# Ledger of designs, part 7: peptides against a protein of PDB entry 3C66

Target 1, 189 residues: chain A of PDB entry 3C66
Amino acid sequence: KSWANLFEKNDFFFRYKFYLEITAYTRGSDEQHLKWSGLVESKVRLLVMKLEVLAGIKIAHPFTKPFESSYCCPTEDDYEMIQDKYGSHKTETALNALKLVTDENKEEESIKDAPKAYLSTMYIGLDFNIENKKEKVDIHIPCTEFVNLCRSFNEDYGDHKVFNLALRFVKGYDLPDEVFDENEKRPSK

## One batch from the design tools (peptide; made by RFdiffusion4, then SolubleMPNN)

Design b1_p8_8_s2 (from b1_p8_8, 4 letters changed)
Fold by OpenDDE base, seed 5:
Order: structure tokens, then C-alpha cells, then sequence
Structure b1_p8_8_s2 (fold): chain B 189 residues (1-189), chain A 8 residues (1-8)
């Protein structure tokens, strides 16, 4: 499979009409997140394999690099808000209410010791082969199996206050801004 | 987990 030729960011996020976002969330330490996100990332290929065998899916193509971000996250409500709003261009502006941690600001006193939510997001481009307009492709089962696989790896990952994993189906025009460079135009509807 | 389905 020619996945290796599609690893250029600029081409990948314009190539497909549909994407599956896989986001690992951690409200805790960077070490906790590294372990959790690393586990999730290591299992993405298994999800791809399960998607590829579904009727109606022509291609399930993973982007090879995760997108990393972190926010100051003082409360559990903030953490829930991040999980609700992240991953869609329509809703991501709500995250502006939180302080994004950057290399430039991470050493500031107000940020350095603040509670944080860490995010690692993997993307899968999807191409569908649907002959009849009435046909549906349900990816719920493989997605649920994937979540269960990741969560069951360690008992600590059952703590939803710390560790979360979300899969979101999005259209290309609704991808988060993080996937585009400043000079790139978002795909139209 | 939300049901994720594609419809034409």
C-alpha cells in the first residue's frame, strides 16, 4: 500500500472528503500523557486494518504523525469542554477561552505549574465506495473495539478523570485549523 | 462512544 507517498501534510488533508480523528486526552503529567498517547498511537494500525475490511470503505489511510497540543486546564469542566469542542472547526473557537501552552509561554509562572490537559491527535483519511445512495457504512464497532483495546491495556486508563480517548468523524471542510498551514485555504463544502 | 456512520 502506497501510504508512504501520502505523508506530506499539505496533500493529506486535502485528499479526502472525510476523516476520522483519534484523540488521546490526559489531564495530568506529561509523563502520563506520553505513556497513554504512545499506547494509543501504537494501536492505530489495528484500527486501520479493521476499517479497511468493512464493506463500503475503499481506503483508510493514517497520517503518520500525531498533532500535539496542551491547555491550561484548571477544572474538570474545562477538561470536558476541551473534549466537547476540540476536533471540529465549527467548535474549536471555544477553546480560545483556555490558555494554549506553547514553547514560548510554557516557562511563565502562571503556566508552568498549572494543571494541564494534553492532547495527541491521529488522523485517518477515509474514502468510501458506496454504490447506492441509501447505503450506510457504520464504523461504530471497530471504533468501540479500538477504544476498549486501549482502555483495557492498563487499569489506570480506566480513570476518565485523567485519561480519555475520543474518535470523531469529520468532513474535510470541518477539520481543525491545526492541520493547515497559515498560507493554506481550508477546503470548501 | 457516539455512533459514527457515513450516509450518502
Amino acid sequence: as target 1 above (189 residues)
Amino acid sequence: LEIIAYET
Scores: peptide ipSAE 0.071, ipTM 0.768, DockQ to the pose 0.193
Fold by OpenDDE base, seed 1:
Structure b1_p8_8_s2 (fold): chain B 189 residues (1-189), chain A 8 residues (1-8)
Amino acid sequence: as target 1 above (189 residues)
Amino acid sequence: LEIIAYET
């Protein structure tokens, strides 16, 4: 499988049974988020390299384009809710309680100056080389090292009230709706 | 921080 073919959205989210989602969160300014998400995105290739060398992982292929979203986020509780509910089809409907910022509504008075949470999400498709269903592949070590690498870059990124980074292991049938076009059907279990 | 290990 050519790496070039993976850069096209066409079947990336149908090719794998498993995905790793990497989401950078920022409750602050757009400028803060651009710096934070840009840093995280620049380090994803290092995580891929660490995943590829694990005995239980056959393939780790990144989708090269991030998914961007932002919500009106007036409270810290709302910010915690976003981090809890985002990234899974099973739970993402809870985000409907918040106002999604869009190009159509971003200039509205109630949205323009409101506190916001920004999200940038990268995806890695995973293929495992396991002999039996009881075998476990622990990816905590490379994921933790990745988070530490990103957060240690600048002291400001230690402020969890503003900057967060989450890695979520998700099955293909439970991917967020954002990865599919309107004409595409979600993969079955 | 949310990190989930793989289990089949």
Scores: peptide ipSAE 0.057, ipTM 0.769, DockQ to the pose 0.193
Fold by OpenDDE base, seed 3:
Structure b1_p8_8_s2 (fold): chain B 189 residues (1-189), chain A 8 residues (1-8)
Amino acid sequence: as target 1 above (189 residues)
Amino acid sequence: LEIIAYET
């Protein structure tokens, strides 16, 4: 069963030239993040439905599992940096300046009680109807509606110092390293 | 939040 899931994952991140990344950020507790990310994840299907009906979108295919990471995040500037740099292979190396929290280090004294930023990322693969002779598809409206839907669920989610939600359009060759296994070669341009 | 261009 594990190999079937692996093949599905590998096929997904090579199948499309374009992806939409949906990342829920939390600078706070793991409990806060669990609630926030769980809410966002529960609403992704609504965004997919809105994307599918857009002229020029042939397929909007969600990947079923989130990608999870967390960093030691001592300052608000660090939190802004994470949100700026995460989600693109071109910029993700900047995150190396921060301490990644892992199962191996999470119990270390310097990490255990440190301020943290939590990330949960969902991916949508996109295919276009090029035959429509349209040069561009505007996804701003459905994305904005999605963000508003998530943030309006609870007044606490309006606190941008703690809770954030970002959507990033990315090409397959610029996907973060997290989506590929060590033995997989990322797509070329 | 972007306008997606059609690219091959």
Scores: peptide ipSAE 0.100, ipTM 0.778, DockQ to the pose 0.170; fails the geometry check
Fold by OpenDDE base, seed 4:
Structure b1_p8_8_s2 (fold): chain B 189 residues (1-189), chain A 8 residues (1-8)
Amino acid sequence: as target 1 above (189 residues)
Amino acid sequence: LEIIAYET
């Protein structure tokens, strides 16, 4: 399918065995996150281009819509925990210890003015072209270059206390719950 | 950051 055809969420997250998650984190204001995540999102196409030229990658297709979430994040430790636990079904339940900001609760006094961590996540579906199951594709270089590209855009983005960017290689069965509808069954191993 | 992907 063309990239345009991958706009269908339920098709995209069942199409590939492997996904690359790109998450922009901001512990700060919504305005800070909007700028940071917008920058990251604007650069995803460059990462895709770098992935596509790798011999072991047959397909790198981005899902064009970001997934947005935010949590009350009182401490730096909470922020580190979010970055550690988010993006994998195996670990995402740990985020239940934090207050998820929703449209229903965002105006509550305890939430409205609380420190927050904002998350914007982009997904790239990956299909590999390797003959042997023992073969590997190292995507370290393009991923590192992408992170450096985003962080170098503004000096403020070098502050890891506020701005973070993580790339996670995830199997389809370990995708976060956010990518599936309530009535959809998670892919099996 | 180190990401190594395998086809399983």
Scores: peptide ipSAE 0.071, ipTM 0.773, DockQ to the pose 0.172

Design b1_p8_8_s3 (from b1_p8_8, 4 letters changed)
Fold by OpenDDE base, seed 3:
Structure b1_p8_8_s3 (fold): chain B 189 residues (1-189), chain A 8 residues (1-8)
Amino acid sequence: as target 1 above (189 residues)
Amino acid sequence: LEIIFYET
């Protein structure tokens, strides 16, 4: 099967037990987010390269398309809440307290000019070389290096009130609902 | 950011 067929959405989020989520956050303008998320997305291949050379990692496969969402975000506390709750099925229901911006509502006067948090999320599927159950892989170093690389690109990206970047290690059964179609069943434990 | 232990 071609590489393109292997990374179809309907297969990708069922193929692996483990995923790394990379989310770029922006509390500001759409233009600010496009620049920030575009930078992060452009560097994901470098993270993949650093992960795949680790002895305990058999496969590190990026999903090619980002997931995009935005919320009305009137306060800094709301922005912190988004960063805390997003990226896990266990916690994502807390985001229902915020107004999701959609194509249907984005032109409403109460939403159009409201402060917003923008999210762009990339996924990496992970397969491990399980030789012994006691073996472990430390991905903290390559992930930290990735964050530092992105943050250091422009001085503006050092402002954590506006720009944030988070990486989460998530099991397949705890992936956010956004990765599944309505007709798809969430993987079990 | 995790130290991943292998599991079944």
Scores: peptide ipSAE 0.235, ipTM 0.793, DockQ to the pose 0.168
Fold by OpenDDE base, seed 2:
Structure b1_p8_8_s3 (fold): chain B 189 residues (1-189), chain A 8 residues (1-8)
Amino acid sequence: as target 1 above (189 residues)
Amino acid sequence: LEIIFYET
């Protein structure tokens, strides 16, 4: 396949068995989120480079576009719940307890003026060097370095009440619904 | 984060 084909949505989320999700969270203004998510997104290539040098990783391919969502988030508990439940098909249904902000409802007064949590998620498809049925790959170091790199860029990003960054390892069949179109079937186990 | 997976 051409390089371009590797980054088409329809192929990307079916191509790999494993994905690394990088989610930037902001409970605050859209301006705060734009700065935070933009910073995180700008550094994803550095994480990819660190992953590629690991012996157990054959391929680390970033999807080029972030996925964006926002929720009405009136409490800190709601914000913690979002961070706990988002990023997995198994758990994302819990987010239905919150009001998703959409183009259709964003101008409603009850939503427009409500506290919000913003989410931007980048995906990295992973292919491993599998020699045996059981493989162990430690990505703790590159992931920690990435988080520290993002968090240390500005002192404000140390405020976990506002800014958060999570990396989640997921299987293709457990990707969030957002990555699939209505006409696409989720990968099987 | 330690990733453990089984390939079938």
Scores: peptide ipSAE 0.251, ipTM 0.788, DockQ to the pose 0.122
Fold by OpenDDE base, seed 1:
Structure b1_p8_8_s3 (fold): chain B 189 residues (1-189), chain A 8 residues (1-8)
Amino acid sequence: as target 1 above (189 residues)
Amino acid sequence: LEIIFYET
C-alpha cells in the first residue's frame, strides 16, 4: 500500500502488529514545547529511513499526525511518572491521577498558571521479516542516533528536567487509547 | 529500547 494511504488515520492503528512510539516531553512553556516537538517531528523521517534499511524490518511507515496532550505537572516525580506510564494501554490508567489539560479547562485559574508537561507523540508502524528466522532485531543504533540528533541541536535540550525524548516499542493491542476513535475497538492479541 | 524480539 502507498505511503499516502497511511498518512490518513484510515486503518493505520489496525494494520500493524507492532508500533514504535516517539514522544517528545516538555516540562515548561508551550513555546519551549513547540520548538522541541517541532524539531523531533522534523527528524522522524530520518529515523524511518534508518529503520527501513535494517534486514529484519520489512516496512516502517510513519503516521504523520502527532498526538498532543498536556498534564498539570507540579513536581519532578509527576514528570517522571508521566514518562514511565504514558504510551501503553497497560499503564496509562496511572495518568488518571493527574489533571489532563483540555480546551474546556485550560482557562481555569487552577490550570492556567500551573506547571505543565506537554507531550507530542509520533507513531511508526512496523512489519518484520520473520521469515528470515531471526529471533531479534537490534534497533538500538538508529534509535540512539535519532535521540542524539535531536538533543544535540540546541544545548538547552540536554536539560532532562525540561526536555525529554523517549522511544517505546508497543504491540497493537497495547496502543494508548488516544489513537482510537470512541467507537473503535482496540485490536486483539 | 534496544532489541525487539520476534514472537513465535
Scores: peptide ipSAE 0.243, ipTM 0.793, DockQ to the pose 0.152; fails the geometry check
Fold by OpenDDE base, seed 4:
Structure b1_p8_8_s3 (fold): chain B 189 residues (1-189), chain A 8 residues (1-8)
Amino acid sequence: as target 1 above (189 residues)
Amino acid sequence: LEIIFYET
């Protein structure tokens, strides 16, 4: 299917066995996150291009819409925990220990002025050329180059206390709950 | 990221 057909959520998260998650993290202001995540999102197409040329990758299709979330993040440890636990169904339950910022609660005094971690996550669906008798594909290089590209754009983005960027390879059955609607069944193993 | 192996 053309990339255009993947702009809709409908089957994107069921279409592939494997996904690459790209999450921009910001512990700071909404403005800081907007700039950071916007930059990362603007560069995803470059990563896709680098992935597509790998012999082991048949398809690398980005989902065009980012997933946004934010948490009350009072400590640096909380921020590290978010980065460790987010992006996998296996581990995301740990995030329940943090207060998720929602439209309903964002104006509460305890939340409004609290330190926050902002997350923007992009997804790339991956299809591999299994038939080519290749047992493995190394995507480390393009992923590292992507991270370096994003972080090098502004010196401020080198501050890991504020700005982080993580790429995670995830199987379809281990995608975060956020990608599925309430009525959708998570893909099986 | 790490080396991804093909899964059957």
Scores: peptide ipSAE 0.226, ipTM 0.791, DockQ to the pose 0.169

Design b1_p8_8_s4 (from b1_p8_8, 4 letters changed)
Fold by OpenDDE base, seed 4:
Structure b1_p8_8_s4 (fold): chain B 189 residues (1-189), chain A 8 residues (1-8)
Amino acid sequence: as target 1 above (189 residues)
Amino acid sequence: LEIIAYER
């Protein structure tokens, strides 16, 4: 079975207590986002490999399909807000202040030509080898290396006004609503 | 670059 078929969505987001979210952000064109997100997605396997070799990590399993969303993003402040608020159930309600681009509304004149922020999010399920509550697993190094790897691919990706990449460690109960179906109950704390 | 890592 290809890695892509190992986990059904419903099983994956209930399987782990912890997840690493990798979100590629683009405030620009769909073409820019396609290139940027495609690059990031293509490198996720390298991050997984680096995570797997950490002594404190028992399992690092990627969910193979990205979650895609886009928002009308008129200002840089809106773009910063998206990056701050996205990826956590605790904060994602703030995104309701922005217009989500959907298949139903994308052709509306107010949306079609509006500046947009595009988001592509990959998830890695994490299981830790924590024998003692005092053991910390530092994932900053592999995460930073991953970001640097993605950013270094093209000089244009150094423009933080357009291209951003965030890695967020989240608990299963704090996953964004997008990962659950309407009939699914969010994991409890 | 935002990295929120596991600290527990």
Scores: peptide ipSAE 0.050, ipTM 0.743, DockQ to the pose 0.177
Fold by OpenDDE base, seed 1:
Structure b1_p8_8_s4 (fold): chain B 189 residues (1-189), chain A 8 residues (1-8)
Amino acid sequence: as target 1 above (189 residues)
Amino acid sequence: LEIIAYER
């Protein structure tokens, strides 16, 4: 099945044991985030192509829809915390200390004009050609090249106080809650 | 296997 047709969740988050999460972060305006995240999303196909040619990777399939979230982010420390804790079920509960921006609360005076961090996350499902559990595939090079490609597009994206990009390797049982519907059970180990 | 690549 062509990954280009994976527009719906279906069984995507149950199909693979491993996932690569690509998250674009913006502490600034929604307009800044739309430009930054749109750029990152437009380049994901290039990362997929680089992953597919690695001998240890059997499949690299992108989920085509981004996951969007935003938080009230008063301080730089809060922004660092978001980047540290987001993207893993083990750590995401720490984000409960921050105010999540929702359609229901976005017009509240305390939220509307507050500093915000915006997040857009793309997922790649991975299947490996690994015979021994002790063997590992090094994806550092293609991931670093991807980050450099995105950052080099505009000089403004060199400001780490505003724009950030993270790639996180996670197991299916440690995916964030956002990828599952309320009635879906998280995959077991 | 745990790989995290990020620019902060």
Scores: peptide ipSAE 0.055, ipTM 0.755, DockQ to the pose 0.313
Fold by OpenDDE base, seed 3:
Structure b1_p8_8_s4 (fold): chain B 189 residues (1-189), chain A 8 residues (1-8)
Amino acid sequence: as target 1 above (189 residues)
Amino acid sequence: LEIIAYER
């Protein structure tokens, strides 16, 4: 299959059993988020390279486009909740307690000037070369190195009240709804 | 900061 076919949205999120989600979070301005998420996104290729050389990883393929969302986020507790609940179909319904910012509502007076959390998520499809079901692939090292690389770029990114970065390992059937079109059926277990 | 290793 051509690279072009791998990056077709409809095929990518059905192709792999496992995904790594890389989410950049910003509780602040859209400008702050643009800088932070842009930095994170620019480094994803380096993470892919580090994953590909692991003996237990057969394939690490990035999806080329980020998924972006933003929520009204009036408190630090709300920001923590977003980070805890986002990225899994099992838990994402908890985000319904927050106001999602959309093109339709962004100009509403209650939303326009409200504190916001911005999210940008990159996906990596993973195929493993594991002979024994008891074998596991430890990806903590390359993931930690990636986080450190992003955080060390600017001292401002050390402020966890504003800037966060999470890497979540997710099964294909537990991917967030955002990755599927309305006409697509979520993979089953 | 959530970093997860693959466990099958």
Scores: peptide ipSAE 0.048, ipTM 0.740, DockQ to the pose 0.196
Fold by OpenDDE base, seed 2:
Structure b1_p8_8_s4 (fold): chain B 189 residues (1-189), chain A 8 residues (1-8)
Amino acid sequence: as target 1 above (189 residues)
Amino acid sequence: LEIIAYER
């Protein structure tokens, strides 16, 4: 397979047992989110480079396109809920309590003027050099450095009421539904 | 910062 084929959506989310999800959250304007998510996305390559040099990581391959969604988010509690529940198939159903903004409904008056949370998620497929399932690779350092790098770019990004950044380690069978097409079957355990 | 570390 060519290197390019490794990044096709239909292959990428079936290729790895493990994924790192990088989600930029914004409770504010679309403009605020564009700036924040764009910054985060621009730095993902640096995280990949830091992951690749870890002895326990065989492969760290980024998926090149972000996944984007937005929800009506009237309260701070709703925003916390989104951050807690998003990014895992096990928990994402809780998001059904919120109104997903779609191209079909975005012009509705109740949605157009509502406070929104915007999400942009980047995925990194991971393969580990682990002989025994008991071995853990500590990715905390590179992940923390990445977050600090993003947060330090602008003082406004220190406002956790507006801007958030989460990194989630997820198994392939627990990837969000958004990564699969309607005709694709979720990987089994 | 939610880093869910490597879970077995």
Scores: peptide ipSAE 0.046, ipTM 0.748, DockQ to the pose 0.119

## One batch from the design tools (peptide; made by RFdiffusion4, then SolubleMPNN)

Design b1_p9_1_s1 (from b1_p9_1, 7 letters changed)
Fold by OpenDDE base, seed 4:
Parts: C-alpha cells; structure tokens; sequence
Structure b1_p9_1_s1 (fold): chain B 189 residues (1-189), chain A 9 residues (1-9)
C-alpha cells in the first residue's frame, strides 16, 4: 500500500461516527468472486451519489479500497453464519469458529481445495445533517436499489447460494477489527 | 434482519 493509502485509512475510520459497509460474498471460486466483487465495487459510487442527495446525509465518503478475506466454508450454514456475523465487532468473534484463509495457510491440503467463502468489503463514511436529526434518514431505498442493480447485472448473481451482497450500517466503535492496525485504538462509544 | 442490516431476500 502506498503511504497515501495508509494515511487515508488511518484517518478515514476515525473520521465518521457512522459507516455503511458493503460486503460482497461469494461461496465458490476465486474467479466467481473476482467478477462479483468487481461488479459491486464498480457500483459503489452510484450508491454514494444516491446517498449524498438525501436531505439527512451531509457526506457520504467512500473508502477507496476493499477489504478482502476468505474463510473455509464447508456448509451453507457456515456461509449464512459468515453473512450474519461479519461486519460488526460485536459479532465477528463468531467467525473464529471458521478457518481464515491466509497467505501462510492457503497451500495447506485441508485449505487449498476446501470450499471457500470470499468477502470483499467497501466502506462509506457517513455524516448526517444535525438540523435533520429529528428526521429519521431512511437509507433503505438507495441500499435496496443498489442491491437490485448489482443482482440484476447477471442472472447468475441471483443465486443466493453462491453470491450475496449485504449492506450494514455500523457505528465507528463497532467497525470490524480489520479496519484498524494492531497499534490503533478502536473509537469509543 | 438486524436493524440497519440490509440482506437481500
């Protein structure tokens, strides 16, 4: 990563109180995930544009790079668990029950040929208008439209057994550990 | 579905 990317990262995940996490999931091949996640990532800017025009949103700032992870995912239940637990510090510890694929272990026989779930996560920092705090900003519509846009691109992406897309609204203190360096302190509540 | 978690059906 360039120094510029490191500086952006460090500031980005401390800058906002709220974040929208966009995670593309693939239980299949790396090639399938590359296509799916690439598509999702390519559309994030459209979501940002739709968020920015909402009266209650002052800023919707996308982080420039995805976070990548993969897990051994032998069952559909495991895949559901990943989707349910990923993206929140409160719940991500449940993922410890699964084998995280790393550069160090990816060539192990038990991992190399195992079914995998791939994850690519994009982040959008959100700043809300104080004046409109009384108005509940509903981001459901633009988020749903975004999901539909991604899913409709190819009929294969309608297969929820393979391809999934989740949008999670999280507070800064509940961001996954992946966004922080080991020496960084998680934002407080 | 959790609050503010959008999972497509």
Amino acid sequence: as target 1 above (189 residues)
Amino acid sequence: MEKYFFKPK
Scores: peptide ipSAE 0.045, ipTM 0.728, DockQ to the pose 0.318
Fold by OpenDDE base, seed 5:
Structure b1_p9_1_s1 (fold): chain B 189 residues (1-189), chain A 9 residues (1-9)
Amino acid sequence: as target 1 above (189 residues)
Amino acid sequence: MEKYFFKPK
């Protein structure tokens, strides 16, 4: 069984206590997002490799499929809100103030022509070495290098009004609702 | 703004 097949969705988001969320944001066209998110996604494996070699990290396992969402995003403030609130169960309810774009509503006139923020989120499950609990595992370096790698690929990606990239360290019980099926219960604290 | 929500444990 390929390494990828070992991570069935059903168990992945319950398997780890900690997750690194990598979200590519685009306030622009779907085409722009496809290019940006595709680039980010293509580099995730490099981040995993850098995480795995850290002494404090026992396991860094990527979930193979991105989670996709898009919102009507009429203002820059809305875009900032999305970037601030997305990726945590504690804060994601704030996104209810925005219109989620769905296959059912995407053709509505009010949505079709509206400015949109697109989101693609990759997840990495993390297991830390217990023995090194005393040593603060600083994932800042590999994560910063990852962001720099993605941003440096094209000058257009330097436009933070359009393209953004966030890495969020999240506990399993604080994962967004999107990662769980309707019948699945969130991991407890 | 690049938001690094790295809470080092």
Scores: peptide ipSAE 0.054, ipTM 0.760, DockQ to the pose 0.125; fails the geometry check
Fold by OpenDDE base, seed 2:
Structure b1_p9_1_s1 (fold): chain B 189 residues (1-189), chain A 9 residues (1-9)
Amino acid sequence: as target 1 above (189 residues)
Amino acid sequence: MEKYFFKPK
């Protein structure tokens, strides 16, 4: 069975109790985002390798395709809100205050020339060796190293007004709606 | 395991 068949969307987001979300944010041009997100995506395999060697992590499996979205983002406050609220089902409803850019609306005058925030999100499914232990696996180090690796690639990526990167640890039942098809039911707690 | 969010400064 090809590696691709092991990570079909339908199975992937139901297979694990825990996920690491890696989101590249860009408030700028689509071209800027393509470069930034492409870089981040290219480094995810290195993060996976670092996670797999942690004693508390049994499995770290990346989902192969990013999830893409973009919002009209007229202010810096809106950009901060996106970064704070995105990536969790509990908080993502706050993004409804912003205009989601779609193929249907992208040519509208109010959207076409508006400032935009672009998001590309990669997912890593996590299986831990310790099911019931209070021992928290510390993924801070590999995550920090990953961020530093991405940010250090180009000095332009140091501009937090434009480029941001976030890693979010979430439970399967708190994954964003975007990972599920319309006919799929969210995992229960 | 609690929610962990890492936002680089």
Scores: peptide ipSAE 0.046, ipTM 0.740, DockQ to the pose 0.347
Fold by OpenDDE base, seed 1:
Structure b1_p9_1_s1 (fold): chain B 189 residues (1-189), chain A 9 residues (1-9)
Amino acid sequence: as target 1 above (189 residues)
Amino acid sequence: MEKYFFKPK
């Protein structure tokens, strides 16, 4: 990673109080995930555009790079757990019960041949208008439209056993550990 | 399942 990328990352995850996390999940092949996550990622710009036009949103800035991870996922219950626990510092420790696939372990036979859940996560930093602090900004509509857009692209993406999509509204202090470098202090409340 | 978390927990 270039120094520019490190600075951009550091600045981005400390810049906003609120973030929207968009995670594409795939329990299947790497090829299936590449297609699904690629589609989702390609549509994020449209979501940003829809968020920016909301009166209560001053800024919606996407982080340009996805975060990629994969876990050994032997059961459907594990897959549901991943989708429930991922994306929040408060809950992500539950993922320690699963085997994270890494460059160091991916060639182990027990991992190589195991069923996997693949995750690709995009982040949008959000800044809200001060004048509208009293107005509850509802991002549900643009988020729902985004999900519908992604799911409707191909009939195969209707299979929730394989393909899933989650949007999580998260405070900066509750961002997953993956967004911070080892030496970075998590934002305070 | 599609998951929507529009409120910070």
Scores: peptide ipSAE 0.051, ipTM 0.770, DockQ to the pose 0.124

